# Peptides against a protein of PDB entry 4J2C: the designs that were tried, part 74

Target 1, 107 residues: chain A of PDB entry 4J2C
Amino acid sequence: MEDPFFVVKGEVQKAVNTAQGLFQRWTELLQDPSTATREEIDWTTNELRNNLRSIEWDLEDLDETISIVEANPRKFNLDATELSIRKAFITSTRQVVRDMKDQMSTS

## One batch from the design tools (peptide; made by RFdiffusion4, then SolubleMPNN)

Design b2_p22_6_s1 (from b2_p22_6, 13 letters changed)
Fold by OpenDDE base, seed 2:
Structure b2_p22_6_s1 (fold): chain B 107 residues (1-107), chain A 22 residues (1-22)
Amino acid sequence: as target 1 above (107 residues)
Amino acid sequence: SSRREELRKQLKEYYYEPAKEA
């Protein structure tokens, strides 16, 4: 069985891109009410929140894998550089999500 | 989604369960 970490990572990256698009639209809708419908605002807001929540969930799963690997290094035989890359991905992605959430919470 | 569920399942099988191969 191959390591599914990379597959999940890829899905998270896609979700981030989707979220960023939704976030952009969300911002546009709120900045120009004349071109926004309540339906689109609600839909965009919900889709964005759901997407962000999904990303956070996946990141938690990925983060746990890191802990497992570090606790069982011989079982997985991952290079230190690889682990660093995985950790960096989780950290940076969480930051991206946090930035969007922070802006949404202040609107 | 079914895909996400499957991926989570795979993570569990790979990381949380004993190795099945030598």
Scores: peptide ipSAE 0.573, ipTM 0.857, DockQ to the pose 0.546
Fold by OpenDDE base, seed 1:
Structure b2_p22_6_s1 (fold): chain B 107 residues (1-107), chain A 22 residues (1-22)
Amino acid sequence: as target 1 above (107 residues)
Amino acid sequence: SSRREELRKQLKEYYYEPAKEA
């Protein structure tokens, strides 16, 4: 069986791009209320929150795999460089999500 | 989505379950 980590990683990356687009629109709608409808604001906000939640969910799953690999190094035989890349991806992506969430909570 | 569910299933199978015999 193939390691599905990179596939999930790719899906998370796509979801992040989508969230960033939604976040941009969310910001625009709040900056110019005259061009915004309640319906679009609600839709954008909900879509953004749902997308961010999904990303966080996937990151939790990915993070758990790291712990499993580290507990069973002989079973998975992952290259140290690859493992570091996986960890860095999770850390940096969580930061990106957190930044958007922080801005949403203060607006 | 169905794809997300399938991917979660794959993660579980690969990381949490015993290796399959070839």
Scores: peptide ipSAE 0.572, ipTM 0.856, DockQ to the pose 0.526
Fold by OpenDDE base, seed 3:
Structure b2_p22_6_s1 (fold): chain B 107 residues (1-107), chain A 22 residues (1-22)
Amino acid sequence: as target 1 above (107 residues)
Amino acid sequence: SSRREELRKQLKEYYYEPAKEA
């Protein structure tokens, strides 16, 4: 079986892009209430939250795989460079999600 | 989604079950 890590990574990246689009719309709706309906605000908010939750879930799974690899280096034979790339992706993506969540919680 | 569920399954299968071949 091929390592599915980067396939999942790709899916997470797509989800992040979707979330960022929703976040942008969310921001626009809240900035101009005259052009926003409660229904669209609620829909956008819910979709955004769902996407962010999904991303966080996938990141947890990916993070767990790293722990497994580090605990069983002979089994997976991944070099330090690849592990660093994987870790960096998780860290940076978590930050992106965190930034959106922080802004949502303060609104 | 179905795809996400499948991918999660694949992660589990790959990382918790068989060893990677040399």
Scores: peptide ipSAE 0.573, ipTM 0.859, DockQ to the pose 0.469; fails the geometry check
Fold by OpenDDE base, seed 5:
Structure b2_p22_6_s1 (fold): chain B 107 residues (1-107), chain A 22 residues (1-22)
Amino acid sequence: as target 1 above (107 residues)
Amino acid sequence: SSRREELRKQLKEYYYEPAKEA
C-alpha cells in the first residue's frame, strides 16, 4: 500500500479551490445586493461553510498522521524535508481557511 | 462523500495498523 497522504493532500487542494470560488461569489453577492437574491446568498453561504468544515476535517486527519510518523520514525522512513512539506501544507491551508472564516464572521 | 470516506479509511489502514501492506 502506498502512502495515501499525497492523495488526500490533492483532494484538500481541490476542496480549497472550490471554497475559494464560493467565497468569491459570496463576496460579490453581498457587495452588490441588486444582483443577488436572498436564496442565492443563503445557498452560497451554506455551501461555503460546509466546504470549509470538510477541509478542516481532512486537515485534522492529515495532522494526526504527522504525529504518528514522528512517534514512529523508523516505521515510515520519512526524511525531515518530507515532514516539513507536510506540516507546511497543513499550516498554510489552515491559514487560508481561517482567513475566509474571519471575513465571513465579520459580515 | 464516498471518495472522502474511502480516503479516510486508507489513512487509517496505512498509519494505524501495525504492518504496511505492499
Scores: peptide ipSAE 0.572, ipTM 0.857, DockQ to the pose 0.495; fails the geometry check

Design b2_p22_6_s2 (from b2_p22_6, 13 letters changed)
Fold by OpenDDE base, seed 1:
Structure b2_p22_6_s2 (fold): chain B 107 residues (1-107), chain A 22 residues (1-22)
Amino acid sequence: as target 1 above (107 residues)
Amino acid sequence: SEERERARKELREFYYKPAEEA
């Protein structure tokens, strides 16, 4: 079986792009309340939160796979470079999500 | 999505099952 890590990684990347678009709209709606309806604000907010939650869920799964690999190095035979890339992706993506969440909590 | 669910399924099969699959 082919290692599916990159598949989930790809899904996370797509979700991040979607979240960033939603976040942009969320910001615009809050910057000009006169042009924003309660319905659109609620929809955008909920979609954004759900998307961020989905990303975090996948990141937890990806992070767990790293732990599994490190506990079973003979089974997976991943080199240090690949593991480093995977860890960096998770760390950086968590930061991106955290930045959006922090702004949402203060607005 | 179906794609996401499939990916998660594959992830579980690859990493969480003791038996090695081709």
Scores: peptide ipSAE 0.484, ipTM 0.836, DockQ to the pose 0.592
Fold by OpenDDE base, seed 3:
Structure b2_p22_6_s2 (fold): chain B 107 residues (1-107), chain A 22 residues (1-22)
Amino acid sequence: as target 1 above (107 residues)
Amino acid sequence: SEERERARKELREFYYKPAEEA
């Protein structure tokens, strides 16, 4: 069986792109209330939150796989560089999500 | 989505199940 880490990684990346688009619209709607309806604000907010939640969920799963690999190195035989790349992806993506969440919570 | 769910399933099967690599 092929390692599916990159598959989930790809899904996370897609979700991040979607979230960033929604976040941009969210900021625009809140920046000029005269051009925004409550319905669109609510929809955008909910979609954004759902995407962020999805990302966080997948990141938790991906992070757990790292722990499993490190606990069973012979079973998976992953290169140290590969592991570093995976860890970096999780870390950087969490930061991206955190930045959006922080701005949403303070608005 | 179906793709996302499939990916998650595969992840679980690969990492949380006994070694089934052919």
Scores: peptide ipSAE 0.482, ipTM 0.837, DockQ to the pose 0.584
Fold by OpenDDE base, seed 2:
Structure b2_p22_6_s2 (fold): chain B 107 residues (1-107), chain A 22 residues (1-22)
Amino acid sequence: as target 1 above (107 residues)
Amino acid sequence: SEERERARKELREFYYKPAEEA
């Protein structure tokens, strides 16, 4: 069976891109109420939150796979560099999500 | 999405149940 880590990683990356677009729109809507409808604000906010939650969910799963691999290194036989890349992806992506969430919580 | 659900399923099968089809 092929390692599906990259598949989920890809889905997370897509979700991040979507979230970043939604976040930008969210910011624009709040900064210029004259060009914003309540419906669009609500929709954008909800979609953004849902995307961020989805990302966090996937990151938890990905993070758990790291723990499993590290507990069973011979079973999965992953290169140390590959494992580092996976860890870095999770860490950096969590930071991206956190940055958006922090800004949303203060608005 | 279906693709996302499939990916999550495969992830679980590969990492949490590797003995099934490693």
Scores: peptide ipSAE 0.479, ipTM 0.836, DockQ to the pose 0.600
Fold by OpenDDE base, seed 5:
Structure b2_p22_6_s2 (fold): chain B 107 residues (1-107), chain A 22 residues (1-22)
Amino acid sequence: as target 1 above (107 residues)
Amino acid sequence: SEERERARKELREFYYKPAEEA
């Protein structure tokens, strides 16, 4: 079968986009309470947290595949460039999630 | 979502139980 890494990667990217939209709305609601209801704030906050958690789970799965490949390099036949790209994606995406979580925790 | 779950399933199948094509 085809390597499904890119499929999960795509799902993570979609989830990141969704989270970023929710984060933007979350920020707007908290910055201007006159335009916000408690219900929308709570909904947005919960949806955002759920999305971030989902991303983190997928990143752990992707990270595990890296370990498996590195333990069995000949079996999967991935070159250094591809492996580097995969690692970079995981690292950068974790940073994006961390940045949003940090702002939420200090709000 | 179902799509996400399918992707995760395929990931597990490929890397923990690699198919002949892998």
Scores: peptide ipSAE 0.486, ipTM 0.842, DockQ to the pose 0.576

Design b2_p22_6_s3 (from b2_p22_6, 13 letters changed)
Fold by OpenDDE base, seed 4:
Structure b2_p22_6_s3 (fold): chain B 107 residues (1-107), chain A 22 residues (1-22)
Amino acid sequence: as target 1 above (107 residues)
Amino acid sequence: DKAREEARRALRKFYFDPAREA
């Protein structure tokens, strides 16, 4: 069976890029009311929230795999560098999501 | 998203299956 971690990681990365684009638009809409409609604001906000939630969901799953691997190092036999990369990805991505969520909640 | 769902399913099967964890 092939390790699907990189597949999920790739999907998360794509979702992050999409979220960042939506977040940028969200910020622009709120900064310039003359170019914003309630409809677009709501659409953008909902799309962004859904995307962020999806990312967080995947990150939770990815994080669990880390715990499983660390609890069973012999079974998975992952390279230490690879494991570090996986952990770093989850940590950094969570921070990116958190920053966007914090800005949205305090706007 | 079908691709994401398939990936998530694969992840669960690979890592979270009791046979895989044990």
Scores: peptide ipSAE 0.517, ipTM 0.860, DockQ to the pose 0.718; fails the geometry check
Fold by OpenDDE base, seed 3:
Structure b2_p22_6_s3 (fold): chain B 107 residues (1-107), chain A 22 residues (1-22)
Amino acid sequence: as target 1 above (107 residues)
Amino acid sequence: DKAREEARRALRKFYFDPAREA
């Protein structure tokens, strides 16, 4: 069976890119209310929140896989470098999500 | 998104299935 970690990683990366685009638009809408409709603000906000939620959910699953691998090293046989890359991806992506969420909660 | 759902399903099957073989 093929390890799907990097497949999910790729989907998370796509979701991050989508979220960043939505976040940019969200910022633009709030910076120039005269050109923003409530409908677009609501749509953008909802889509952004949904994307961020999905990312966080996937990161939770990815993080759990690391725990499983570390608890069963012989079963998966991943080297330290690969585990570090996986952990770094989760950590850095959580930070990206956190930054957007922090901005949204203070706007 | 079907691709994402399929990926999630694969992840669960690979890592979270207690009956899976390495």
Scores: peptide ipSAE 0.518, ipTM 0.863, DockQ to the pose 0.623
Fold by OpenDDE base, seed 5:
Structure b2_p22_6_s3 (fold): chain B 107 residues (1-107), chain A 22 residues (1-22)
Amino acid sequence: as target 1 above (107 residues)
Amino acid sequence: DKAREEARRALRKFYFDPAREA
C-alpha cells in the first residue's frame, strides 16, 4: 500500500484555498454592508466555518500519523527531512486556520 | 467531498491499522 500522507496533504491544501476564498468574500461583505445581503453573509459565514472545521479535523489525523511514525520508525522508514516537512505543514496550516478564526471571532 | 473521504480512508488503513502500528 502506498503512503497516502501526501494525498491527504493535497486535499487539505485544496480546502485551505477554498477557505481563503470564502474568507476574502466574508471580509468584503462585512466591510461594505451596503452591498451585502443577510442571505449571502449567512451563507458565506457558514461555509467558511464548515471548511475550517473540516481542515482542523484532517490536520488531527495527519498529526496522529506523526506520532505513529515516531513510535515505529523502522516500520515506516521515513527520512528525517521528510518527517520535518510533514510537521511543518501541519504547524503552518494550523496557523493559517487560526488566523482566520481569530479574525472571525473578533468581528 | 468524495476525494477527501477516500484520502482519509486510505490514511486510516495505512497508519491506523493495528498491524501497521505494531
Scores: peptide ipSAE 0.520, ipTM 0.862, DockQ to the pose 0.735
Fold by OpenDDE base, seed 2:
Structure b2_p22_6_s3 (fold): chain B 107 residues (1-107), chain A 22 residues (1-22)
Amino acid sequence: as target 1 above (107 residues)
Amino acid sequence: DKAREEARRALRKFYFDPAREA
């Protein structure tokens, strides 16, 4: 069986790109109320929140795989470099999500 | 979507379900 980690990673990356686009639109709508409708603001906000939650859910699953691999290194045959890349991806992506959430909560 | 669900299913099968691992 092939390792599906990179497949989920790819889906997370796509979701991040989508979230960043929604976040940009969200900021634009709030910056210029004259060009914004409440309907679009609400839709954008909800879509953004849903995407962020989806990303966080996938990151939890990815993070758990790290723990499983570290507990069973011979079963998965991952070298230290690959494991570091996976950990770095999870850490950096969580930070990206957190930054957007922080800005949404303080606006 | 289906792609995301399939990816998650594969992940669970590979890492979280030893009985289904190949």
Scores: peptide ipSAE 0.514, ipTM 0.860, DockQ to the pose 0.599

Design b2_p22_6_s4 (from b2_p22_6, 12 letters changed)
Fold by OpenDDE base, seed 2:
Structure b2_p22_6_s4 (fold): chain B 107 residues (1-107), chain A 22 residues (1-22)
Amino acid sequence: as target 1 above (107 residues)
Amino acid sequence: SKAREEARRKLREFYFKPAEEE
């Protein structure tokens, strides 16, 4: 079986892009009420929150794989550089999500 | 999506479950 980490990583990246688009729209809707409907605001807010939650869920699983690999290095035979890249991806993506969530919580 | 679900399934099978014997 091939390592599915990159597949989930790819899905997370797509979800991040989607979330960023939703976040931008969310910001626009709140900044200009004259061009916003309650329906669109609610929809955008819910979609954004769901998307962020989905990302966080996947990141938890990805993060868990790191622990498993580090506990069983011979079983998975991952290069140190690759492992570092995986860790960096999780860390940076969590930060991106956190930044959006922080802004949403203060609105 | 189904693609995401499939990816998650594979991840669980690969990392969180014992390897299948061949």
Scores: peptide ipSAE 0.486, ipTM 0.831, DockQ to the pose 0.598
Fold by OpenDDE base, seed 5:
Structure b2_p22_6_s4 (fold): chain B 107 residues (1-107), chain A 22 residues (1-22)
Amino acid sequence: as target 1 above (107 residues)
Amino acid sequence: SKAREEARRKLREFYFKPAEEE
């Protein structure tokens, strides 16, 4: 079986792009109430929160695979560079999600 | 989505269960 880590990584990246678009619209709606309806604000807010939760869920699964690989290095045969790339992706993506969540919680 | 579900299924089968051969 081919290593599916990159497949899940790709899905996370797509979800991040979607979340960033929703976040941009969310900020625009709140910054200019004259162009916004309550319905669109609520819809955008809910969609954004759902997308962020979805990303966090996938990141948790990806993070767990790191622990499994490190506990079984011979079985998976991943070099240090690949493991570093995977860890960096999880860390950086969590930061992106955290930044959006922080702004939402303060608005 | 269907794509996400399939990806997650593959991830579980590869890392959390005995590996399958092609």
Scores: peptide ipSAE 0.489, ipTM 0.835, DockQ to the pose 0.546
Fold by OpenDDE base, seed 4:
Structure b2_p22_6_s4 (fold): chain B 107 residues (1-107), chain A 22 residues (1-22)
Amino acid sequence: as target 1 above (107 residues)
Amino acid sequence: SKAREEARRKLREFYFKPAEEE
């Protein structure tokens, strides 16, 4: 079977891009209430939260694969550089999600 | 999406085993 890690990674990256767009719109709507309807604010907020939740879910699965690989290094035989890249992706993506969530919770 | 769900399914099949701790 083909290693599907990069496939999930790609889907996460797409979701991050979508979330960032929604977050930008969310920020704009809150900064200028005169151009914002409650319906759009609620829709954008809901879509954003759902997207972030999906990302976090995938990151959890990706992170679990790291633990499995590290516990079974000979079984998977991953290059050390590749493993580092995978870890960095998860860490940095979690930070991106956290930053958006922090701003949403303090608004 | 269907693509994301399929990717997750493949991930579980490749990495996760019933005997493995999650």
Scores: peptide ipSAE 0.482, ipTM 0.825, DockQ to the pose 0.641
Fold by OpenDDE base, seed 3:
Structure b2_p22_6_s4 (fold): chain B 107 residues (1-107), chain A 22 residues (1-22)
Amino acid sequence: as target 1 above (107 residues)
Amino acid sequence: SKAREEARRKLREFYFKPAEEE
């Protein structure tokens, strides 16, 4: 079977792009209440939260694969460079999500 | 999405259930 890590990674990246777009709109709506309806704010907020939750869910799964690989190095046979790239993706993506969540929680 | 669901399925089969298929 082909290693599906980067397939999931790709889906996460798409979700991040979607979330960033929603976050931008969310910011715009809150910055100019005169052009914002409660309905659009609520919709945008909910969509954003759902996307962020989805990303976090996938990141947890991806993170678990790292643990599995490290516990079974002979089975998966991944070099240190590839593992580092995978770990870096998870770490950096979590930070991106965290930054958006922090801004949402403080507003 | 279908693609996301398929990706997650493959991930589970490859990593979380590694004994099922290599």
Scores: peptide ipSAE 0.482, ipTM 0.833, DockQ to the pose 0.636

Design b2_p22_7_s1 (from b2_p22_7, 10 letters changed)
Fold by OpenDDE base, seed 2:
Structure b2_p22_7_s1 (fold): chain B 107 residues (1-107), chain A 22 residues (1-22)
Amino acid sequence: as target 1 above (107 residues)
Amino acid sequence: SPLERYYKLLNERVKEAEEKKK
């Protein structure tokens, strides 16, 4: 059976892209309120937060899978390089999410 | 979901490995 990690990775990546788009719009709306309705601001904010939360949830699960694999290296027999790539993906994605959340919290 | 499938795969592999040790 094929390891479905790449599928989850892909979904997370898509969610990140969506979040980045929403974040950009969120920034624009806040920078020029004259061009924004309250409805759009609220919608964008909520959608962005929901996306970020979804990503964090997926990353948490992915991180758990890493722990499981590392606890049973002989059972899963994942290449060390592949495992490193997975860890790097989780770490870097968390940073991206954190950066957006930090900027949202300052507003 | 993909996550559920992954966990299912992991659990199956763990189970299989444990059975082989017996």
Scores: peptide ipSAE 0.077, ipTM 0.532, DockQ to the pose 0.043
Fold by OpenDDE base, seed 1:
Structure b2_p22_7_s1 (fold): chain B 107 residues (1-107), chain A 22 residues (1-22)
Amino acid sequence: as target 1 above (107 residues)
Amino acid sequence: SPLERYYKLLNERVKEAEEKKK
């Protein structure tokens, strides 16, 4: 059986890219009301929040998988480099999400 | 989903590992 972690990682990365795009549009709409409709603001805000929540959920699951793998190192046969990459991905992605959430809460 | 598949993989591998320890 092949480890599908890279597939999940890819999905999270795509979701992050989508969220970043939505976040950028969100900031633009709030900074220039002349180009914004209430409908687009609401839609963008909701989509952004939903995406961020989805990402966080996936990261929690991925984080748990790390613990499981570390508990059975010989069975999974993942080298230290790969495990480090997985941990770094989760950590950095969590930070990206947190940054967007922080800016939304202070806008 | 990929996550579901991953959990299935993890569960099976953990189960097998534990059985080998016995």
Scores: peptide ipSAE 0.084, ipTM 0.537, DockQ to the pose 0.043
Fold by OpenDDE base, seed 4:
Structure b2_p22_7_s1 (fold): chain B 107 residues (1-107), chain A 22 residues (1-22)
Amino acid sequence: as target 1 above (107 residues)
Amino acid sequence: SPLERYYKLLNERVKEAEEKKK
């Protein structure tokens, strides 16, 4: 059986794309209140927060897969380069989420 | 679903890793 990392990675990538779309809309709504309804602002905000939380949860699972692979190098046959790529994905994704959360908290 | 398959695999691997440490 294969390393499940790729399964979650795909889900995270989709969730990031969704979150980025919601964040863009969220920004637009707040930049021009005259064209925004309170209902849409609230809905967008809630959906965005939920997506970001989902991503963070999945990243925890990805971290666990990293630990499992590192503990079983022969079983998964992953070299240092592949592990570095996986770690970089988690780190960069966390940064993307953090950036959006920071902007939301200051608005 | 992919998520269900992931959890199944993850739990299996975690279990195996823990058993190796004992």
Scores: peptide ipSAE 0.052, ipTM 0.501, DockQ to the pose 0.071; fails the geometry check
Fold by OpenDDE base, seed 5:
Structure b2_p22_7_s1 (fold): chain B 107 residues (1-107), chain A 22 residues (1-22)
Amino acid sequence: as target 1 above (107 residues)
Amino acid sequence: SPLERYYKLLNERVKEAEEKKK
């Protein structure tokens, strides 16, 4: 049975890329009101929030995979390096999400 | 979808892990 971590990781990476694009547009719309419509601001804001929530949900699932692997190291045959890489991915991705959320909450 | 396939696989892993802890 293949480790499902890579499946979710791919989905998270895709969602992060989408969120970063939406966040960039979001900042542009707020910094230059002359080029922004209320409709686009609302749409961009909602899409961005939805993507961020999706990422956070997937990260919780990734955390669960880490717990399962750590509880059964022989079953999954993952070395310390691979486990460290997976943990680092989760940590760094949470930081990216937190940074965007912090900026949205202060605007 | 990939997510659906993941959850099916994850659920099996969770069950196996719980059984091993008993």
Scores: peptide ipSAE 0.061, ipTM 0.513, DockQ to the pose 0.071

Design b2_p22_7_s2 (from b2_p22_7, 12 letters changed)
Fold by OpenDDE base, seed 2:
Structure b2_p22_7_s2 (fold): chain B 107 residues (1-107), chain A 22 residues (1-22)
Amino acid sequence: as target 1 above (107 residues)
Amino acid sequence: SDLEKYYSLLNERIERSRKKKE
């Protein structure tokens, strides 16, 4: 049976890639107004914010799974290495999201 | 149980995603 954690992890990874693309476009639009319309700026900004919010929500769920596993590790077929990888993924992904949010808040 | 909590949490997330895509 497949561990659903990987399904969510995969979706988060895809969402991060999408967000990074939107962030890049957002940056380009703001840096060169001659190539940007207000409609595209607004659309990109909203899509980016929604995407980041979705990722943050997923990370909260993933983080909770870690807490559940750590509360009773023997009940789960996870070794220390896998658990560490999951924790690292959540931490690093949160950092990526935070970096984009920080740049958006200072624009 | 902890296993039920684990799978319910993740499956609910997956289900939300599925519904959103429909």
Scores: peptide ipSAE 0.590, ipTM 0.905, DockQ to the pose 0.810
Fold by OpenDDE base, seed 3:
Structure b2_p22_7_s2 (fold): chain B 107 residues (1-107), chain A 22 residues (1-22)
Amino acid sequence: as target 1 above (107 residues)
Amino acid sequence: SDLEKYYSLLNERIERSRKKKE
């Protein structure tokens, strides 16, 4: 049976890709107002924010699973390398989200 | 148990996604 962590991880990865696409469009819309409608800007902004919020929520859940594993490592068959990879994924994904949020907040 | 917490947390998240896509 597949570890459900990887299911959520995969969904987070997809959400990140979607967010990055929306972020790119968001940037394009703001850089060229002549090709942008208020409706598309608002839609893109809202979709992007919703996706980022969803990712952050998932990262909290994933982070909690790390805490659960670390509280009783003998109960889980996860070696240090796998746990490190999971931690790195959470950290790097948070950074990606933070970077997009920072750019949105400064615009 | 720790195992129950682990799976409940992740499966609940997966279920939320499933419901959202319906």
Scores: peptide ipSAE 0.589, ipTM 0.905, DockQ to the pose 0.758
Fold by OpenDDE base, seed 1:
Structure b2_p22_7_s2 (fold): chain B 107 residues (1-107), chain A 22 residues (1-22)
Amino acid sequence: as target 1 above (107 residues)
Amino acid sequence: SDLEKYYSLLNERIERSRKKKE
């Protein structure tokens, strides 16, 4: 019954939380090499990257739904406010992902 | 149709998640 957009949105939000946790651990491992093994660093890095890529893929799908709605708004029961909320979510989430990726690329 | 595209896109994504959890 509910719009499947919100299902994906919710899963993306959960994935972001997971990524943030992994990012925190990644940062800790790199800040204190004496307590970090290469194995854990590699594992955390890979998990984080995979998670981020998954989020980015989902955002592309969500972004495409925006395009579909905007192409034929009369077919969808979505007002300007809801559409703006969806766009804002995608934009802000992309920024969160980008920030983590930027920090990872410099390390 | 646009409606079909919309739901197919989102449901396909949801289905991917379901498969990954299996």
Scores: peptide ipSAE 0.593, ipTM 0.906, DockQ to the pose 0.735
Fold by OpenDDE base, seed 4:
Structure b2_p22_7_s2 (fold): chain B 107 residues (1-107), chain A 22 residues (1-22)
Amino acid sequence: as target 1 above (107 residues)
Amino acid sequence: SDLEKYYSLLNERIERSRKKKE
């Protein structure tokens, strides 16, 4: 039996990559308005926001699984190393999302 | 049980993605 945590983790990682691509384009469009259309700016902004929101939702679910495991660690047979990796993934991913959101809010 | 909560939470998330792609 495979642990479904890794399936969700993988999907979050893909979503982060997509968001980072959108963020890069968003930055480029705003840095040089002469090369950007209002339509592309709006589309990119909306897609980026939607992706970030989706990631945040998934991180909440993943974070809850951590709480469940930590409540009864022996039942899940997960060692401290694996739990640390999962927690670090959630923390670092939240930071990546926060950094993008912070830059978007100040533009 | 905690085990049931764990798997239901993750499987429901996976199912949402599956349905979205259809």
Scores: peptide ipSAE 0.587, ipTM 0.904, DockQ to the pose 0.789

